# Peptides against a protein of PDB entry 3T6J, part 76

Target 1, 375 residues: chain A of PDB entry 3T6J
Amino acid sequence: PIVESYIGFIESYRDPFGSRGEFEGFVAVVNKAMSAKFERLVASAEQLLKELPWPPTFEKDKFLTPDFTSLDVLTFAGSGIPAGINIPNYDDLRQTEGFKNVSLGNVLAVAYATQREKLTFLEEDDKDLYILWKGPSFDVQVGLHELLGHGSGKLFVQDEKGAFNFDQETVINPETGEQIQSWYRSGETWDSKFSTIASSYEECRAESVGLYLCLHPQVLEIFGFEGADAEDVIYVNWLNMVRAGLLALEFYTPEAFNWRQAHMQARFVILRVLLEAGEGLVTITPTTGSDGRPDARVRLDRSKIRSVGKPALERFLRRLQVLKSTGDVAGGRALYEGYATVTDAPPECFLTLRDTVLLRKESRKLIVQPNTRLE
Target 2, 372 residues: chain A of PDB entry 3T6J as posed
Amino acid sequence: PIVESYIGFIESYRDPFGSRGEFEGFVAVVNKAMSAKFERLVASAEQLLKELPWPPTFEKDKFLTPDFTSLDVLTFAGSGIPAGINIPNYDDLRQTEGFKNVSLGNVLAVAYREKLTFLEEDDKDLYILWKGPSFDVQVGLHALLGHGSGKLFVQDEKGAFNFDQETVINPETGEQIQSWYRSGETWDSKFSTIASSYEECRAESVGLYLCLHPQVLEIFGFEGADAEDVIYVNWLNMVRAGLLALEFYTPEAFNWRQAHMQARFVILRVLLEAGEGLVTITPTTGSDGRPDARVRLDRSKIRSVGKPALERFLRRLQVLKSTGDVAGGRALYEGYATVTDAPPECFLTLRDTVLLRKESRKLIVQPNTRLE

## One batch from the design tools (peptide; made by RFdiffusion4, then SolubleMPNN)

Design b2_p13_2_s2 (from b2_p13_2, 7 letters changed)
Fold by OpenDDE base, seed 5:
Structure b2_p13_2_s2 (fold): chain B 375 residues (1-375), chain A 13 residues (1-13)
Amino acid sequence: as target 1 above (375 residues)
Amino acid sequence: PPTSVELDTTVAH
């Protein structure tokens, strides 16, 4: 077997300012079959990047082919085990030196090991479909999230010599129609500028890229899905995201007005974006469970994903990228914190829904080291 | 030291 390991101060999610790395280490074995799919995704990455909803001027000037492998984790030391990883975490280095992607494949199986009767917040008609496709759809999402999410977009920079990495006279901000008014100065980084929202904001961008690009037939073909299966994978991926947005409320602390998990905050933001799109795309309905206590149902109208969901996500994702590229912290914070705000305002009454989410919360799963053998 | 950004597997229960 091909063994791969990582060790060091890597992820910064436990730093409130998103800059200081937590010590992390793992040992894993390469899954050759799934890695082959990700290699095909890498082979299409340069073309797929052009499908993202921003001008080429806001994308990397030069495509740097990354490594992408699927790994089965044998042991992991850290505060949390991810489904996927994109390194390094420095956007400037991603632009100039490239990056590496990994999918921690066997972690996905653990995350979705929920029995049908315990599966919360879904319509009965969606449960079997969700159970069938949650794994495959998440493989797609992880691949897109890491490779084309974290691996996409350009930061506008003025270097220490005063030179710009973009043409100030010709590059136009697609949101304003004007020339670029802000950028990263020498010594400024994504994390240093966006600080407390940097991690969650970037995760939101990456998740949004996943949802947006999973609609592309070429992506589904790379993962081996066609026809009705491809459409089901898309549906379940989007359904999983809106459900995750509801579940995310567990990680909000009302008393402190803060989020305790960057990815969950990101997923809540996406839920808010898709709810704002309206037109019956997403519906969250408070219900009464069989136990007589509060429950809820999330509904996603499959027929409105492309007509309503995609345009809404496109606009939002473009705004995220433009604000990121230009280093517009004020605009970025206003946008992101606006969607990340949790109140009890109707019609959603999110604080009330949070009580329901907490009531229906399952116990945390324990991830146990697997057995290995040579055959 | 090595750095990375990740996708967390935390999902709805």
Scores: peptide ipSAE 0.029, ipTM 0.690, DockQ to the pose 0.113; fails the geometry check
Fold by OpenDDE base, seed 3:
Structure b2_p13_2_s2 (fold): chain B 375 residues (1-375), chain A 13 residues (1-13)
Amino acid sequence: as target 1 above (375 residues)
Amino acid sequence: PPTSVELDTTVAH
């Protein structure tokens, strides 16, 4: 078997300023079959990057072919076990040197284990479909999230010598119609500028890329889905995201007005964006469970994903990227914190919904690290 | 950076 490992100060999610890495490590075995699917995605990455909703001037100047591998984890030492990883975590290195992607396949498999009777916040007619396609849709989402999410976009930089990595006279900000007015100076990084929102903001961008690009037929084909199956995978992927946005409320602390998990905050933001789109795309309905206690249902109108959802996500995703590229912290913070705000304002009443989410909280999932042997 | 699954995580800050 092919064994991969890493160890060191890698991820900075536990740092309030997003700069200092947590010491972590893993040992994993390569899943060759699943890795082959991700290699096909890599082969299409350069073309798919052009489908993202920003001008080429906001994308990497030169495409650098990354590695993408599916891994079965044998041991993981850290505060959290991810579904996927994109490294290095420095945007400047990603755009100039390249990056590596991994999907932790057996971690995803554990996440797929949901009993129908315990599945919360979905309509009954969606439950079987959700159970059937949650796994495959996660594979698609993780692949897109890592490769084309974290692996996309350009930071505008002025180097120590005063040179720009973009043409100041010709590059236009698509949101303002004006020339670029802000950028990263020497020594400034994504994390140093955006600080407390940097991690969640980037996760939101990556998740949004996943939802946006999973609508592309070529993506589904790469993963082996066609026709009705492809449409079901798309539907379940979007449904999972809006459900996750509701579940995310568990990780909000009202007393401190803060989020405890970057990915969950990101998913809530996406839910807010899709709710704002209106037109019946997403509906959250408070209900009463069979036990007589509060419950809720999330409904996603399949027929409105492309007509309503995609345009809304496109506009939002473009704004995220433009603000990131230009280092516009004020604009980025205003946008992101606006969508990340949790109140009890109608019609959503998110604080009330949070109580429902906590009431219906699932039992803690335990990840048991396995042994393996050659037979 | 990683993509987290829906499970208990350490509080970031």
Scores: peptide ipSAE 0.031, ipTM 0.711, DockQ to the pose 0.098
Fold by OpenDDE base, seed 1:
Structure b2_p13_2_s2 (fold): chain B 375 residues (1-375), chain A 13 residues (1-13)
Amino acid sequence: as target 1 above (375 residues)
Amino acid sequence: PPTSVELDTTVAH
């Protein structure tokens, strides 16, 4: 078996300012079969990057071929176990030296072990499909999220010598139609500028990339899905995201007006974007459960994913990237915090829905160290 | 300090 490990101060999710890394470590075994799929994704990455909804001038100047490996984790020490990892977390190093992607495959498997009768907030006719394709769809999402989400985009920088990494005269902001008006100065980083929203904002961008690019036929082909199966994987991936946006309300603290989990905040933002798109794409309906207590159902119209969902997500994702690239903190904060705001305003009444989410909350799963054996 | 880049699944969804 091929063993991989890492250790150190790596992730900063526990820091409200996104600055201080938490000490973390893992030991894992390479899953060769799943890694092969991710290698095919890597082979297509340069082309797929061109499918993202921003000009090449907002993408990295030179494509650096990363590694991507699926891992079965044996031991993980930290406050949380990720499904995927993209390292290093330094933007300058990612752009100049490259990066590595990993998917913790067996962690994904655990996350999907939900009994049908306990699956909340889905229509009955979606439950079997969801159970069938949640795993495969999440493999797709993780691959895209890490490789083409976190692995995409350029920061406009002026170095300590005054040189720019972009042509100030020719690069145009696609949102404004004007030349670039802001950038990162020497010593400024994504985290230092965007601070309290940096982590969640970036996760939102990465998740959005996943949803957006999973619509590309080549992506599904890489993962071995064609025809009706490919369409079902797409549907379940999007359905999972909108459901996650509802579940995210558990991690909002109304009294403090804050979010306690960056990824869940990101998923709520995406839900808000897709709800704003309207046209019956996403519907959240309060219901009464069999126990007589409040419940809810999330419905995603499959037929509107490409016609309504994709354009909405495209615009949103482009805005995220442009604001990130230009270091426009004011604009970025206004956009992101706007979608991340939780109120009880109709028609959604999210604070009321939060009560329902809490009422229907499942017991937290405890992940324990697996056994391993040589056969 | 780096931005955290992970997909956390400790949160059930």
Scores: peptide ipSAE 0.028, ipTM 0.687, DockQ to the pose 0.100
Fold by OpenDDE base, seed 2:
Structure b2_p13_2_s2 (fold): chain B 375 residues (1-375), chain A 13 residues (1-13)
Amino acid sequence: as target 1 above (375 residues)
Amino acid sequence: PPTSVELDTTVAH
């Protein structure tokens, strides 16, 4: 078997400032069969990057073909096991040296093992579809999230000699219609500038890229889905995201006004964006469970994903990228924290919903260390 | 400082 590993101070999710890496490592075996789909995605990556909702001037100057491998994890040392990885974590290095993508396939398989009777917050009519397509849709989301999410976008930089990596006279900010007025100076990084929101903001951008691009027929084709299956995969991917946004409330601490998990905060933000779009796209309805206690249902109108959801996500995603590229911390923080704020304001009453989420909380899933055998 | 780029699904499902 082909064995891959990494070790070191890599991920910074446990640092409130998003700067200090946690020491972690893994040993994994390459899954050749599953890697083939991601290889096809890599082959289309340069073209798919052009489908993202920002001008080419806000995209990387040169596409560097990355590796993308599906791995079955044998052992993982760290605070949590991810579903996907994009490294290195330095944006400047991603732009100039390239990057590598990894999908942890057997971690995803464990995540898919949801019993129908334990599946919360979905309409009964959606449960079977959700169970059927959760895995495949997540493969799509992980691939897009890592490769075209974390792997996309340009940071505008002025180096120590005063040179810019963009043309100040010709590059226009698509949100303002004006020339670029801010950038990263020498020594400034994404994490150093955006600090407390950097990790979650970037995850939100990557997740949004996944939702946005999964609507593209070419993407679904790469993963082997066509016709009704492709539409179901899209629906379940979006449904999973909005459900995750509700579940995210578990990781909010009202007393401290803070989030304890960057990805879940990101998913809540996306939920807020899609709720703001209105027009019946997303509906969260408080209900009463069979036990007589509070419950809730999330409904996503499939017919409005493209007409309502996509445009809303497009505008939001473009704003995320523009603010990131220009190093506009004030604008970025205002945008992101605005959507990340949890109140009990009607109609959603998120703090009340949080109580419901906590009430319906399932036991934490455990991943048991796998083994290998020679036949 | 590195930005975390992992997709953590263990907490969401």
Scores: peptide ipSAE 0.025, ipTM 0.677, DockQ to the pose 0.101; fails the geometry check

Design b2_p13_2_s3 (from b2_p13_2, 8 letters changed)
Fold by OpenDDE base, seed 1:
Structure b2_p13_2_s3 (fold): chain B 375 residues (1-375), chain A 13 residues (1-13)
Amino acid sequence: as target 1 above (375 residues)
Amino acid sequence: APTSVELDTEVHS
């Protein structure tokens, strides 16, 4: 077996300011079959990056071929186990040396293990599709999220000598139509500038990339899906995201106006974006459960994903990237916090829905360390 | 400060 491991102060999600890393480590075994799919995705990465909704001037100047593997984790020491990882977290190293992506396949499998009768907030007609395609759709989403989400985009920088990594005369901000007016100065980083929203903002960008690019036939083909299967994978991926946006309310603390989980906040933001798109794309309907207590249903109109959802997500994703690239903290915060605001305003009444989510939440799953043997 | 990059699981859903 091929064994991979890492250890150190790596992820900073437990730091409210996203700066200080938590000490963690893992040991895992390579899943060769799934890794082959991710390798095919890597082979198409340079081309797929061009499909993202920003000018090449906002993309990395030079493509560096990353590694991507699917891992079955044997042991993970930390406060939580991610579904996927993009490392290193150092921007300079990513730009000069490249990066590695991993999908923790057996961790995802745990997430798959939901009983049909315990599936919340889905229409009955969607439950079987969801159960069938949740796993495959997760594989697609993780691959895109890590490789083309976190692995995409350029930060405009002025170095200590005053030199720019972009042509100030020719590069145009696609949102304003003007020349670039802001950038990162020497010593400034994504986290230092965007601070409290940096982690969630970046996760939102990466998740959005996943949803956006999963619509591309080439992506689905890489993962072995064609025809109706491909469409079902797309549908379930988007459905999972909007459902996740509702589930995310568990991690909001109304009294503090605070989000306790960056990825969940990101998913709520995406839900808000897709709700704003309107036209019946996403509908959240409060209902009464069989127990006579509050419940809810999320509906996603499959036929409107490309016509309504994609354009809305495209515009939003482009805005995220442009604001990130230019270091426009004021604009970025206004955009992101606007979508991340949770109120009880109609029609959604999110604070009321939060009560429903809390009422219907299932027990936290316990992940038990596996073992393996050579025969 | 480094930027953390990961995808969290849906273990709470």
Scores: peptide ipSAE 0.027, ipTM 0.694, DockQ to the pose 0.084
Fold by OpenDDE base, seed 5:
Parts: structure tokens; C-alpha cells; sequence
Structure b2_p13_2_s3 (fold): chain B 375 residues (1-375), chain A 13 residues (1-13)
């Protein structure tokens, strides 16, 4: 078997300022079959990057072919085991040196193990479909999230010599129609500028890229889905995201007005964006469970994903990228914190929904180290 | 040291 490992101070999610790395390490075995799918995704990456909703001037100048491998984790040391990884975490290095992607396949498999009777917040008609396609949709989402999410976008930089990596006279901000007014100066990084929102903001961008690009037929074809199956994978991927946005409320602390998990905050933001789109795309309905206690149902109108959801996500995702590229912290914080704010305002009454989420909370799964053998 | 950005799993559901 092909063995991969990494170890060091890698992820910064536990740093309130998103800068200091936590010590982490893993040992894993390459899954050749699943890696082949991701290799096909890599082969299409340069073309798929052009499908993202920003001008080429906001994308990397040169495409650097990354590695992408599916891994079965044997051992993991850290505060949390991810579903996928994109390294390095430094955007400047991603642009100039390239990056590596991994999908932790057996971690995803564990996440799929949900009993139908315990599946919360879904309509009965969606449960079987959700169970059937959750796994495949996760594979798609992880691949897109890592490769084309974290692996996309350009930071506008002025180096220590005063040179710009973009043409100040010709590059236009698609949101304002004006020339670029801000950029990263020498020594400034994504994390240093965006600080407390950097991790969650970037995860939100990556998740949004996944949702947006999973609508592309070529993506579904790469993963082996066609026709009705492809549409079901898309639907379940979007449904999973809006459900995750509701579940995310568990990780909000009202007393401190803060989020305890960057990815879940990101998913809540996406939920807010899609709710704002209106037109019946997403509906969260408080209900009463069989136990007589509060419950809720999330509904996603499949027929409105492309007509309502995609345009809303497109606009939002473009704004995220433009603000990131230009280093506009004030604008970025205003946008992101606006969507990340949790109140009890109608019609959603998110703080009330949070109580429901906590009431229906399931025990966290325990992930244990597997055994291996030679045959 | 190497660094990464990751996707979390829904271990709570």
C-alpha cells in the first residue's frame, strides 16, 4: 500500500485570530479507486476554474496542477479529523508554489452512518433520497471544496519593491465597476488581515464553490453521475448544506455572540444567503415532534435550485472573492458578520430554532482507529 | 511545518 502522512502545526481553527497552528498529524493509506476520480477532477480543474463567477483577473495567473488523493486514515492526532484537506494554508504559496488536496474517504464513510429514524429536520419524502445520496454528494462536495474552493482565486498584492501582481489601470472590480482600490501589502496575509473571520470566511467561500460548481454537468460526469442520478446528487448536496446551516446553530454561543466551529458558521451563512433569496427556495418550518416537543423541517425546492439558488449564490460568492482578493476587510467583515448574526427576529427566529436544534441533538460519533492486515 | 484548510464532517447527525 501507498502510505501518506503529515505532522506539524497545521490548522489554525482553534486560534481565535485564525493564525496560530495547532499540532496535528496523521498516517493514511491511499485509496487508488477513489483517487482516480479526483485525478479526473484535477484534469478538468483549469477549465472548471473558468466557470467560477469572477473575472479571470481575479483568478490565478498560472494554473499549477495540484495533487489530489483519497486517503483512508489509519491514525489521526488532533482536535478534529476533517473530511478533506487543502495545503498549504497560505494563499500566496498556493498561488506561486501550488497545493495538495486529500479526501479522507473513511472519515466520510463514518459520517454517512445515520439511521433513518434518527435523521432530524428533513421531510419524510426526502429521507430515503438523502440517505441514498449523502455519501456520493459528499464526495463531490469535498472534491470541489478542496480543489476548486480553497484552490481558487487570486490575492492582489503589492510586493516589497512596490510592484503589483495585477494591472492597476485595466483590472476592474466587478462589484463596483471601478479600478482596484485595495490590495495586500508586503507582509500582509489573508489570516493577518481578516483575522477572526478568516477561517470561517474561507470555508464559506469553499463550500459555496462546491454548491455552485456541483451544478455543472462535467463535474457530475467526472464522479460518474448522469441523468436523474446527477440531479439527485445535486439536490441532496444542496439539501445537506441548508440542513447543515440549521444544525450549525448548535455551535453558536448566544451569551458570547460567537461561533465555536468555523465550518458550521460558514454553513449557517450559506443558509442565510439562500433564505434571503426567497421565492420558496428554502423553508424552515417549526413543528411538533412525535414526543410533543419542538421540532423543525427544512425544505428545499429542487425546481428553484438553478433559477433562484444559483444566482443568489453566484452573487454572494463573487462578493466573497472580490473582497478577499482586494483585502477589503471592512467590506468583508460587514458582509460576512451580517449573514453570521444570529437573532430571534422573525420569520426565522434563529435563537428559538437553536433551542430546537439543541433539543434534537444527537450524540457525537466516536471515531476509532481501524485495524489493518496483510493478506 | 505543513498547513492545511479542511472540510469538517457532520459527526453530530
Amino acid sequence: as target 1 above (375 residues)
Amino acid sequence: APTSVELDTEVHS
Scores: peptide ipSAE 0.028, ipTM 0.701, DockQ to the pose 0.099; fails the geometry check
Fold by OpenDDE base, seed 3:
Order: C-alpha cells, then structure tokens, then sequence
Structure b2_p13_2_s3 (fold): chain B 375 residues (1-375), chain A 13 residues (1-13)
C-alpha cells in the first residue's frame, strides 16, 4: 500500500486570530480507485478556474498543477477530523509554489451513514434521494472545495521593495469599476488582516465555489454522473448545504454572539445568501413533529437552482473574492458579519429555529480508528 | 489560512 502522513503545527482554526497552528498528524493509505476521479478533476482544473466569477486578474497568474489523492485514514491526532485538506496554508505559497489536496475517503464514508427515520429537517419526498446521493454529492463538493475553492484566487501584494504583483493602471475592481485601492503589504497575510473572520470566510468561499461549479456538466461527468443522476447529485448537494445552514445554528452561542465552528458559520452564511435571493428558492417552515414538539422542514426548489440560486451565489462569491484579493478588511467584515448575524427577526426567526435544532439534535458520531494488515 | 472541511459535529475551542 501507498502510505501518506503529515505532522506539525498546521491548522489555525483553534486560534481566535487564525495565526497559531494546532499540533496535528495523521497516517493514511491511498485509495487508488477514488484518487483516479480526483486526478481527472485536476486535469480540468485550469479550465474550471476560468469559470469562476471573477476576472483573470483576480486569479493566479500561472496555473500550478496540484496533487489530489483520496486517503483512507488509519490514525488521526487532532481536535477534529476533516473530510478534506488543502496544504500549505499560505496563500503566497499557493500562488507561487502550488499545493496538495487530499480527501479523507473513509471519514466521508462514516459521514454518509444516515438512518432515514432519524433524518431531520427534510421533506419526506427528499429523504430517499438525499440518502442515495449524499455520499456522491459530498465527493463532488469536497473535490471542488479543496481544489478550486482553497486552490483559487489571487492576493494583490506589494512586496518589501515596493513592487506590485498586479498592474495598478489596468486592473479594475469589478465591484466598483475603479482601480485597485487596497492590497497586502509586506508581512501582511490573509489571517493577519482578516483575523477573527478569516477561517470562516475562507471556508464560505470554498463551499460557495463547490456549489457554483457543481452546476457545470463537465464536473459531474468527471465524477461519473450524467443525465438525471447528474441533476440529482446537484440537487442533493445544494439541499445538503441549505440543510447544513440550518443545522449550523447548534454551533452559535447567542449570549456571546459567537460561532464555535468555522465551517458551520460558513454554511449558515450561504443559507442566508440563498434565502435573500427569494423567489421561492429556499423555504424553511416550522412544523410540529409526531411527538407534538417543534420541528422544521427545509425545502429547495430544484427548478430555481440555476435561475435564482446561481446568480445570487455568483454575485456573493465574486464579492468574497474581490474583498479577499484587495485585503479590504472593512468591506469583508461588513459583508460577512452581516450574513453571519443571528437574530430572531421575522420571517426566519433564526433564534427560535435554533431552539428547534437543539431539540432535534442527534447524538454525536463516534469515529473509531482502525488497524490494517496485509493479507 | 483555513484549508480543510471538518465534520459537522466538530467544535473549535
């Protein structure tokens, strides 16, 4: 078997300022069959990057072919087990040296396990479809999230010698129509500038890239889906995201106005964006469960994903990228914290919905690390 | 920078 490992101070999610890494390590075995799908995605990455909703001037100057491997984890030491990883965690290195992506396949397989009778917040008509396609849709989402989410975009930089990595006279901000007015100075990083929102903001950008690009027929083809199956995978991927946005409320602490999980905060933000789009795209309906206690249903109108959802996500995703590229912390914070705000204002009444989410909370899944041997 | 997708039940301290 092909064995991969890494160890060190890598991820900074536990640092409120996003700068200090947590000591982490894993040992895993390569899944060759699943890795082949991700290699096809890598082969199309340069083309797919051009489909993202920002000008080429906001994308990497030169495409650097990354590695992408599916891994079955044998052991993982850390505070949390991811579904996928993109490294290194330095934007400058991603731009100039490249990066590596991994999908933790057997971790995803555990996440796929869902009992129909315990599946919360979905319409009955969606449950079987959700169970059937959650796994495959996750594979698509993780692949896009890592490779084209974390692996996309350019930071505008002025180096210690005063040189810019962009043409100040010709590059135009697509949101303002003006020349670039802000950038990263020497010593400034994504984390140092955006600080408390950096982790969640970047996860939101990556998740949004996944939803946006999963609509592309070539992406579904790479993963082996066509026709009705491809449309179902798209639907379930978007449905899972809006459901996750509701579930995310578990990780909000109202009394501290604080989020305790970066990815869940990101998913709530996406839910807010798609709700704002209106036109019946997403509906959250409070209900009464069979036990007589509060419940809720999330409904996504499949027919409005492309007509309503995609344009809304496009505009939002472009704004995220432009603000990131230009180091516009004030604008970025205003945008992101606006969507991340949780109130009890109608019609959504999110604080009330949070009570429902907590009431319907499922038991935490236990991850048991396996042993392996050659037979 | 953040570069991973964590499981839904993971909480940061």
Amino acid sequence: as target 1 above (375 residues)
Amino acid sequence: APTSVELDTEVHS
Scores: peptide ipSAE 0.035, ipTM 0.725, DockQ to the pose 0.089
Fold by OpenDDE base, seed 2:
Structure b2_p13_2_s3 (fold): chain B 375 residues (1-375), chain A 13 residues (1-13)
Amino acid sequence: as target 1 above (375 residues)
Amino acid sequence: APTSVELDTEVHS
């Protein structure tokens, strides 16, 4: 078998300022069969990057072909085991040197296990479809999230000698219609400038890329989905995201007005964006469970994903990227924190819904370190 | 940067 490992101070999610890495390491075995579909995604990456909702001037100047491998984890040392990883976490290196993506296949397999009777916040009519397609839709989302989410976009930089990596005279900000007025100076990085919101903001961008690009027929074809199956995968992927946005409330601390998990905050933000789109796209309805206690149901109108959801997400995702590229911390913070606010305002009453989420909280899943042998 | 699923419920900040 092919063995891969990594070790070091890699992820900074546990640092409130997003700078100091947490010690992490793993040893894994390459899953050759599962890696094949990610190789196909890599082969289409350069073309798919052009489908993202920003002009080429806001994308990488030169495409650098990354690696993408599915791994079965043998041992993992860290605070939590992710579904996928994109490294390095330095945008300058991503732009000039490239990056690597991995899907932790056996971790995903554990995450796919769901008991229908314990599945919360979904309509009964959606449960079987959700159970059927959650795994496959996760493969799509993880692949897009890592490769085309974290692997996309350009930072505008002025180096120590005063040279720009973009043409100041011709590049136009698509949001303002004006020339570029802000950028990263020498020594400034994404994490150093955006600090407390950097991790969650970037995860939100990556998740949004996944939702946006999963609508593209080529993406679904790469993963082997066509016709009705492709539409079901799209539906379940979007449904899972809006459900995750509700579940995210578990990780909000009202007393401190802060979020404790970057990905969950990101998913809540996406939920807010899609709710703001209106038109009956997303509906959260408080209900009463069989136990007589509060419950809730999330509904996503499949027929409105492309007509209502996609345009809303397009506008939002473009704003995220433009603000990131230009180093506009004030604008980025205003946008992101605006959607990340949790109040009890009608009609959603999110603080009340949070109580419901906590009441229906599932037990934390555990992964036991696997063993392996030669036969 | 990792992609979190239900298994990743750790407090990050």
Scores: peptide ipSAE 0.032, ipTM 0.702, DockQ to the pose 0.124

